# Designs tried in a protein design run: peptides against a protein of PDB entry 6DSZ. Part 270

Target 1, 361 residues: chain A of PDB entry 6DSZ
Amino acid sequence: NYVVTAQKPTAVNGCVTGHFTSAEDLNLLIAKNTRLEIYVVTAEGLRPVKEVGMYGKIAVMELFRPKGESKDLLFILTAKYNACILEYKQSGESIDIITRAHGNVQDRIGRPSETGIIGIIDPECRMIGLRLYDGLFKVIPLDRDNKELKAFNIRLEELHVIDVKFLYGCQAPTICFVYQDPQGRHVKTYEVSLREKEFNKGPWKQENVEAEASMVIAVPEPFGGAIIIGQESITYHNGDKYLAIAPPIIKQSTIVCHNRVDPNGSRYLLGDMEGRLFMLLLEKEEQMDGTVTLKDLRVELLGETSIAECLTYLDNGVVFVGSRLGDSQLVKLNVDSNEQGSYVVAMETFTNLGPIVDMCV

## One batch from the design tools (peptide; made by RFdiffusion4, then SolubleMPNN)

Design b2_p25_2_s4 (from b2_p25_2, 14 letters changed)
Fold by OpenDDE base, seed 5:
Structure b2_p25_2_s4 (fold): chain B 361 residues (1-361), chain A 25 residues (1-25)
Amino acid sequence: as target 1 above (361 residues)
Amino acid sequence: DEEEKKEEEKKRKELEEKKKELAAL
């Protein structure tokens, strides 16, 4: 009887930072296949708090704070379409992860999208949006008293959605998405009516974006709008202002992940398929009326890390690099470059033993 | 260099053991 000690998954599929354990604690949450690891970020590094087993591979993991919650709640969706909202509760030394709400959001009919599961949360916590199937956008209304996550579908005319986000500063929940049709890739917006369970016309659209446009970043106020990341270009649009840059350095490898550094959306980390780490900077212009507008976009190469599946800025220039293909890392961003021109220093490395090939023997 | 690598590897093992203990609770 070889007890194959099932090695715990080490490959990171997702990471998120927020205030999950308390209002004051900064947490790092790491998804490793079916496992959720919860850490407190300290001056000494990552303090482990709890691990949680999920009933399937984690596909979406997002922190959100509904109006009148003191700390963040965690939304998880598994690859088997099990959805839950989790709360951390501590009572002395007893630590419990409470399921506030749960549900299965699988449809009996639908083509699973080739670009995988996308889950997004409205910044005002009105709804969760899910792109699970081609031509459908699933909505989970957020209600505090509802222990059962009920969803409905809205038909999406755009069959091939590449990426989707909720926009900030919108009176109604508004999605922005990149889609592909026979003419190329485009960006469109829709307002989501919870009442009518339909899409209304969104504030703006941009036809014929870059052919390899792959990611949408929603930008918070005061800028608003969205950033569109391509292979060759980075574009910004908010309905009134359009900006595009084509920095030659991003052409070398595809950008695959991003994370917001500043709460106001002034800086973003970008990671590519070669493990290069970039900073995207939004330069502000203050108008005479006191309005803040985007002046320019700039990209800076910070250095090299493990190939990021996900990035999250913690605090004090510390970044967690979640890697699926390589070792995950804690890295420090420095103000000054080293002798090699890198602003990145590895602080800690977490060995990735690779995918557990479940050899069903 | 070799002693620093051994201390890093020791700290890594201690962190992995602590992670295992917390997963059993």
Scores: peptide ipSAE 0.000, ipTM 0.221, DockQ to the pose 0.032
Fold by OpenDDE base, seed 2:
Structure b2_p25_2_s4 (fold): chain B 361 residues (1-361), chain A 25 residues (1-25)
Amino acid sequence: as target 1 above (361 residues)
Amino acid sequence: DEEEKKEEEKKRKELEEKKKELAAL
């Protein structure tokens, strides 16, 4: 009897940081297929706190803090459309992950989108948005007292959504998305009415963006708006300001992930398919009226890592590189480059044994 | 030391091959 010890999954398919265990603890949460790993970030590295088995592959994992919560809650959506909101509770040495709410958000009718599941949370925690099916945007209203996650659909006229985010600083929940039609790729915004369960016209749109525009980054205040990442270009739009750059260095490999470094959205990490790590910098201009506007965008090559599926800036220039294809890493960003011109130093490497192909023989 | 270097070099080659496969898609 060879007990094939089921090797724990090692390939990372998502990571998030926040304050999940307490208000004070900085956590790293790592999704490895059906496994959730919870760490506390310390000066000595990652301290493991708990591992949680999920009833399906984690497809969405997002931390959010509703009004009146002292710490972050965790939204998880599985590839089987099981949604839950999780809370960490500790009582002495007893650690429990409590399901605050749950539901199944699968529709009987709809074409699953080829670009997979997208899940987003409104920055003001009014709703969760889900792009699961072409031509539908699913909304889960966030209610504190509701243990059952109920969703409704809003029809999207735009059938081929590439990426979508909620914008910051909007009176109503507002989505910004890249979509494709026969004329190319475009950016559009919609306000989401919870009351009427419909879309209203958003504050802005941009037709005919770069043909390979693939990602939306919602930018916090004071800048607001969104960054659109393409193959050849990076663009910013907030309704009033438009700016585009086309740094030749990003054309060499597709940017596939991003993570915000600064709470104010001044810097973002970008990872490409070659494992190159970039810093995107938003240069501010202070106007005479005290308004802050975007002056310029700059991209800097930091160095090389494992190919990131996800990036998470932790603290003190430490970055977690979650890799599906290679070994995940903790890396240090330095102010000064090494002799090779790299600002990246590997601190720790987490061996990826590859996808366990469940050969169901 | 030599076995660890061989494993790192093997992993690096496997990563470079995976990078090539991904760049060819």
Scores: peptide ipSAE 0.000, ipTM 0.254, DockQ to the pose 0.015
Fold by OpenDDE base, seed 1:
Structure b2_p25_2_s4 (fold): chain B 361 residues (1-361), chain A 25 residues (1-25)
Amino acid sequence: as target 1 above (361 residues)
Amino acid sequence: DEEEKKEEEKKRKELEEKKKELAAL
């Protein structure tokens, strides 16, 4: 009897930072296949708090704070379409992860999208949006009293959505998405009517974006709008302002993940397929009327890390690099470069033993 | 300082033990 010590999953497939354990605690949450790891970020490093087994591979993991919650709630969607909203509760030494709401959001009819599951939360916590199937956008209304996650579908005319986000600062929940049609890739916006369960015309669109446009970043106020990341270009659009850059340095490898550093959306980390870590900077211009507009976009190479599946800025220039293909890392961003011109120093490395192929023997 | 290294090594071991304990739940 080989006791195959079930190796714990070490490959990271998602990470998020927020205030899950308390309003004051900074947490790092790491998804490793079916396992959720919860850490408190301390000056001494990552303090482990809890591990949670999930009924399926974690496909979406997002922190959100509904109005009048003291701390963040966690939305999880599994690859089997099990959705839940989790709350951390501590009572003395007893630590419980409470399911506030749950549901299965699988449809009997629909083609699963080739680009996988996308889950997004409205910044005002009005709804969760899910792109699970081609030509459908699933909406889960967020209601505090509802223990059952009920969803409805809205038909998308755009069958091939590449990425989608909710925009900030919109009166109605508004999605921005990159889609592909026979003419190329495009960006479109839709308002989501919870009342009518339909899309209304969004504030803006951009036809014929870069052919390899792959990611949408929703930008917070005061800038608003979205960043579209391609292979060769980074574009900002907010309906009124358009700005594009094509820094040669990003052409060398595909950007595959991003994370917002500043709450106001002034800086973003970008990771590529070669493990290069970039900072995207949004330079502000204050107008005479006191409005803040985007002046310029800049990309800076910070250094090299493991190939990131996900990135999350913690605090004090510390970044967690979640890797599926390599070792995950805690890295420090320095103000000054080393002798090699790198601003990145590895603080801790977490050995990846590879994907646990559950060989059901 | 040798004491600081011992305290860092102790904290690292305690972190590894807690990672193992959380790993066993």
Scores: peptide ipSAE 0.000, ipTM 0.216, DockQ to the pose 0.041
Fold by OpenDDE base, seed 3:
Structure b2_p25_2_s4 (fold): chain B 361 residues (1-361), chain A 25 residues (1-25)
Amino acid sequence: as target 1 above (361 residues)
Amino acid sequence: DEEEKKEEEKKRKELEEKKKELAAL
């Protein structure tokens, strides 16, 4: 009996960095269809720790640290709407991935959104938000003792949400989202009331953003607010300050992924459909009152990589480029450019044997 | 022209210093 070891999936559809194995370890977590790969980031490279099979294709994978947790927990949502919160436990040489909570968040009624599944976590870990269906925002309250992930829906008036994030520095959980209506694309905010299970008016809105505005980046304090990425423009808004740039270099290809480099939101990696890697820089201005405001936005071309499905900054200028269409890479960001003007050097390449198309038979 | 060059050179130096801070962490 030749057990044909089914080739492990090689196409990456998600990646996250955090402290999942311990408070001290830096981890890279990679989603490859139904597989979760867990690595420790070391000076020598990626050390494999564990591989986990999931009950379906991973659609959302987010690390979060509730108050009083020493290390990050992992939220996973599958394409079949199975949600779980995972914890890493090690006892000597025994490594276990513990399911702290689970639930199915599928609705019997709803149109699945054309822009796919979006899952977001409140920075203060009060809730998980899910955009699964048009005109609905699903909320999973985060409670420490609840083994069952219970969700409720809030109606969205905005039927065509493009992207959504939770904002930082908000007293109540606040979402910021790009939506489309017959007049164009717009940005709106809502506060989420867990008590009343409704939306309240958010702190700000921006009507008539760029027609191809596709991504929302929530910016940490001290800046706060959000970055909106389009095809031609990058805009910042926090309620008080608005700034827009239209660097010609981003018009050549659509930005498809981003990752925060600095904890304070001063820099972001951007990847486009041609495999170009950019740095988005937020320039600070300190006001006379000691408040920090955004002075300017700048985009720099770093170099070329595989076409990123996801990006994650690890440490020391090392970036993981998760690719679905090409080989995934570990790349080093250098201070100085090479003779070709690139700041990117490939350190390791992970061969992609192609997407395992889940033939839904 | 000379002020723009000085601002570009200042931005370049600030970028080089930030890149050195990143390489020293």
Scores: peptide ipSAE 0.000, ipTM 0.335, DockQ to the pose 0.041

Design b2_p25_3_s1 (from b2_p25_3, 10 letters changed)
Fold by OpenDDE base, seed 2:
Structure b2_p25_3_s1 (fold): chain B 361 residues (1-361), chain A 25 residues (1-25)
Amino acid sequence: as target 1 above (361 residues)
Amino acid sequence: EEERKELEKRREEGRREIDELAEKL
């Protein structure tokens, strides 16, 4: 009986950065199928803290900090619709991952969306939003004392949602989403009423965006609004201002992931299907009234990495490139380009052994 | 506490490096 020691999964399907272990620690959390790896980002590199087995493939992994929490909590949704909120606790040398809340959010009725599971958290931690099924938006209200994650559905008229985010700086929780109809792709916003369990009209919409618009980035204040990424264009809209760019360089390969570099949302990393790493820059304009508006958008090629499934800026100009198809990497962004014109240097590479083929022997 | 201060310093240095990079791009 060869006990084939089940090789640990190495393909990365999600990553997040935040303060999960403590308020002071910067953590990298990596989802590898059913495994969650927790690292502390140190001056010496990534220090492993804990590995956690999850009861299913991780489909959503998001850090959030409710009011009055000293550190981030972790929301996980599995591909089997098991939701949990996790807290890290350390007591001496004992490290425990505590389930603060859990629930199953599966519906008996609904078509699973072709674009898969989308999970988002309101920046003010009022709710979690889930797009699991076509024509439904699931809401999990965030309540501190509730150990049972209760959810309700709101009907979406828009059956084919491509991507969705919560916007920043909204009095009520507001979603921005790209959807497809027979006329093309469009952007719309809705306010989410927890009280009435319905959508209200959002602050803005944009009809007839690029046909391949695939991602929404919610931009924090002072800019607010959202960035919409397509195959050929990158657009910004906040209700008052619209801006679009069509840099030829992004047409070569589809942008598949993004991560915010700056807390103010002035810079983002973008990764494409060829492993190219870009910086998206938001140029500010200060108005005479002291308001900050978006002046321009710029995209610059930084270099090449493994094909990113997910990107996360850590600190010290270091980026984690989580790859499903190739080796994951820690890369350094340098001020000066190398001889090849690249601003990216690989610091560490994590071998991807590929999908665990369960050879049923 | 010293290790924490050193980490904070490195984070600030790295942020400045990203600012300088963005200015050169």
Scores: peptide ipSAE 0.487, ipTM 0.902, DockQ to the pose 0.899
Fold by OpenDDE base, seed 3:
Structure b2_p25_3_s1 (fold): chain B 361 residues (1-361), chain A 25 residues (1-25)
Amino acid sequence: as target 1 above (361 residues)
Amino acid sequence: EEERKELEKRREEGRREIDELAEKL
């Protein structure tokens, strides 16, 4: 009896931090193909709590907290378009991951988008947005009493969406997206009417952004708006203010992932294809009327890590670097640089044994 | 409760360290 210990997937394809197990616990959730690993962040490091097998490769994994929930819920979408909302429940020593809602969001008609599946959640938890197919934006209304995730499509005139996020501080759910047309790449916003199931004109647009603009970061209040990351430039727009920087250091390698350090969106981590870790800083300017505006954007090199597929700030200056191509890491950000000028120290390394091709025959 | 307080303290210390880092950058 050869117990083929099925080698567990080690390549990370997603990570998220939040309060999933309790309101007080800080959790790291790691997606490794079909596997979800749940950790509690402790003073001693990562404590494993639960591992969950999913019915397909995890394509989207997002924590969100509906109004009146004490802890975060987890939205998962698989590459086979199975959507679920998961809740952690503990009763004494018994730990259960409960499916609050589920649904299949596959369409019979549509071209799967070349940039893959994008899933986003409205910051006010009004809806989930999905870019699955070209020319369609799928909306899942978030209703507490609904065990079945019902979705509808809104036609998107922009066929080639590169990235999309929900904006903060909007009366109606508002998306901001980078798209490509024959004239180049552009940024546009739409309000999403849940009632009418249509797009309304958004608050702003920016035509002719950088040709390689690839990522949208929604910025929390008080700044609001979005950051657009390209190959050569980082731009901010909120409808009233536009700012662009072109730091030479980012031209060397493509930024591929980001994560917010501060809840107010004052600082972000950026990872590139060479494993460089940057901090993006939003400098504040207080106006005479007490409004806070963005004064400047700054990018600083922190150091080098494994090539990040995903980044997440935990606590205590610790960052999880989820890698698909290399070893995942826990890294500490230090106040003082080392002799090499790096502010990054590896605390723990998680060996990547390569992509387990789940030949699900 | 003591473990929680220590964890909270460490989180606050680490947040201050990140603030100091950001000021030095």
Scores: peptide ipSAE 0.497, ipTM 0.904, DockQ to the pose 0.864
Fold by OpenDDE base, seed 5:
Structure b2_p25_3_s1 (fold): chain B 361 residues (1-361), chain A 25 residues (1-25)
Amino acid sequence: as target 1 above (361 residues)
Amino acid sequence: EEERKELEKRREEGRREIDELAEKL
């Protein structure tokens, strides 16, 4: 009897940082296929708190804090379109992960999008948005008292959405997305009406962006707007201001993930397909009226890591590099570069055993 | 409470280190 000890999945397919266990605790949450691992970030490192088995591969994992909540809630969507909102509850030594709401958001009709599942949460926690199928944007209204996640679809005229985010500082929930048509790639915005269940015209659009524009980053106030990342260029737009940079260093490998370092959106980490880690810096200019405007964008190489599937800044200059293709890492960002010019030092490495080939014998 | 204060201090120190890094870049 070969007891095939079912090895736990080690490949990371998502990670998020927030205050899930308490208002005070800093947590790292890691998605490894069907498993959610919850850690507390301590002075000594990552302390494991709980592992949660999910009924399917985790496709979306996002922390959010509705008004009146003392700590973050966790939204999970599986590859089988099972959605849930999870809450951490501790009573003495007993740790429970409570399902506050759940639902299946699968449609009977629709072409699954080639770029996969995208899930986003409005910064004001008014709704969850899902791009699951071409030509559809699914909305889950966030209601505190509803244990059943109900969703509706809004038709998107833009069939080939590449990436989508909710913008910050909008009176109504507003999405910004990159899409492709026969003329190239473009950026557009829509306001989402919960009442009318339709899109209204958004505040701005940018036609004919870079042909390989692949990611949208929503920028918090005071800047607002969005960053669009391509293969050759990084652009910013907020409706009033446009900036573009084309740093030669990003042409060498495609940027595949990002994470915000600062709550105000002044700095971001970027990871590419070669495992290079960059910092994107938003340079501010203070106007005479006290308004803050974006002056410039800059990209700087920090160093090399495992190829990131996801990045998350923890604290104390520590970054978790979640890798699907290689070993995941905790890395320290240093003020001073080493002899090789790297600002990155690996602190801990988590062995990736690769995909468990379920050989059905 | 002391452990919490130490953790908060380390977070603030690390944030300053990131600020210094960003200024040197």
Scores: peptide ipSAE 0.482, ipTM 0.900, DockQ to the pose 0.884
Fold by OpenDDE base, seed 1:
Formats: sequence, C-alpha cells, structure tokens
Structure b2_p25_3_s1 (fold): chain B 361 residues (1-361), chain A 25 residues (1-25)
Amino acid sequence: as target 1 above (361 residues)
Amino acid sequence: EEERKELEKRREEGRREIDELAEKL
C-alpha cells in the first residue's frame, strides 16, 4: 500500500492581503489550486492559522468589507463556478470558516471567455461582478441577509473583454474594462443599475488604446479613474484627465500582475514575465482649490524576484511574491540599493515542487 | 497590547521606508 502522501500544492495561483481573522490582524491569504492558506502577518514573519480545502480550483479570491462588518469577508469563486462568501470566526482555540453565502453561478448557455474567469467587487460592496462568458456580465447583489448568492446577467455588447474593474468614487457601481474589437483595443465604462438590471452609459471611454492593453487598475480617491497597463505604455484616465507614459523598461517584458501599496493608490507594485519588480508612482499635484490631481506617472525598477502570478504588499516594506512557475518569496524592499542596484532582498523562499499531478485515482 | 503596538510601530516604520524609497527612485 503506497500511501501516496498527496503532496500539498505549492504553486500559487492567487494571493490577497487584508483583515480576515480579525479587524486588527493583517492576513495573507494564499490560493494554491484547491487549497486556501491563511496566515497572520507578525513581527516574526508569517504565522499559519488555517488551511481550507475548497470544492474546486480557486479562480477568484477577493477580500471585501461590507458596511457594518468589523473585518473583511472573503469571496471565492471556483473554476466550476461555485461561489461563496466566507467569514472567519474564532471562539477560544476553535477556528471556524463559516460560509455566509453560497451559490453556483454557472450559466447553461454561454461561451466561456478565453481570458478565463474575472471576478471583481464594487469598492462600496454593492455588488460582485463576474465576467465568465463572452457577451455577459454577471452581477451578484450583495445583501447582508442573503445566504444564497443570486446572480443575474447583463448583456455586454463588447464580446471580448480583456480585463474589468469597478471604479472608485462612483454614485452607481461603475465598471471600467478593456475590450477588443476588429479595430483594436478600447476602454469603456458602464454604470450598473441593480434596479433596472442594465448598463447605463459610464462617465468616460477611451478608444484605440494600446493594442496589447491587458490590465485595468481602479484608482482610489482622490485621483479616481483607472490605470491601463499595456506592453509599451501605461495610461491613466479619470474622465477629466488623461496621462500616458511609455517607459522603455516595461517593453522588455510583459507586466502580468500588480498590487496597490498605498490605500490612496499613489503607489503600485508591478511584476513582469521576467520576474522584474517595479514600482508605479502616481505623483500628485495639489490645486489651489485643494483638489488633488495626477501630475505624472513614473515607473521604477526595484529588482528581481520569482515570476509573480500575484503580488501583495504586506507591511514593513515586505512583499509576498506568489509564483506559479517558480518559488514564491517574501521579499523586503530596501531604501538603499545593493551593490547590484537592487532594492529587493529575498527574506524567505517557498519551494515550488511543480504542479500537483492530481492522480485521479 | 504591547505586541499590537510593536506591530503598528513596524508598519509605520515600513511606510516611512517606502516613502523614502519612493523619494530616492
């Protein structure tokens, strides 16, 4: 009897930071295929708290805090379209992950999108948005008392959505998305009416963005708007202001992930396919009326890490680099560069033993 | 309480370090 000790998954396919275990605790949550690992970020490093088996590969993992919740809730969507909202509860030494709500959001009819599953949460926690199928945007209204995640579809005229986010500071939930048509890639916004279950015209659009525009970053207030990341360019738009940069350094390798460093969206980490770690900086200009506007965008190389599937800033200048292809890392950002000009130092490395061959027995 | 204060201090220190880094870049 070979007890094939089922090797625990080591490849990271998602990570998120927030306050899941308590209002005070900073957590790192790591998705490794069907496994969710929950850590507390401590002064001594990552303390493991719980591992949770999910009913399928984790496709979306997002923390959110509805109004009146003391701590973050976790939204998970699996590759089999099982959705749940999880809450952490601790009673003494007993740790329970409670399902607040669940549902299957699979449609009987629809073409699964080639770019896979996208799940997003409105910053004001009014809804979850899902791009699962071409030409459809699925909405899950967030209601506190709803144990069943009910969803409805809104038709998208734009059949080939590349990426989508909810914008900040919008009276109605507003999505911003990159889409492709025969003329190229474009950015558009829509307001989402929960009442009418339709899209209304959004505040702005940008036609003919870079052909390889691949990511949307929603920028918090005071800037608002979105950043669009391409192969050669990074652009900002908020309806009133447009700014574009084309730093030659980003052309060398495709940016594949990002994470916000500051709550106000003044700085972001960017990771590329070569494992290079960048900082994207939003320089502010304070107007005479006290309004804050974007003055400039800047991209700076910090150093090299494992190829990130996901990035998350923890605290104390520490970043978790979740890698699918290589070893995941905890890295420290330093004020001063080393002899090689790198601001990045690996603190801990987590060996990736490769894909778990699910030996279907 | 002390552990929480130390953790908060480290977070604040780290934020300052990131600010200093961003200014040097």
Scores: peptide ipSAE 0.495, ipTM 0.905, DockQ to the pose 0.880

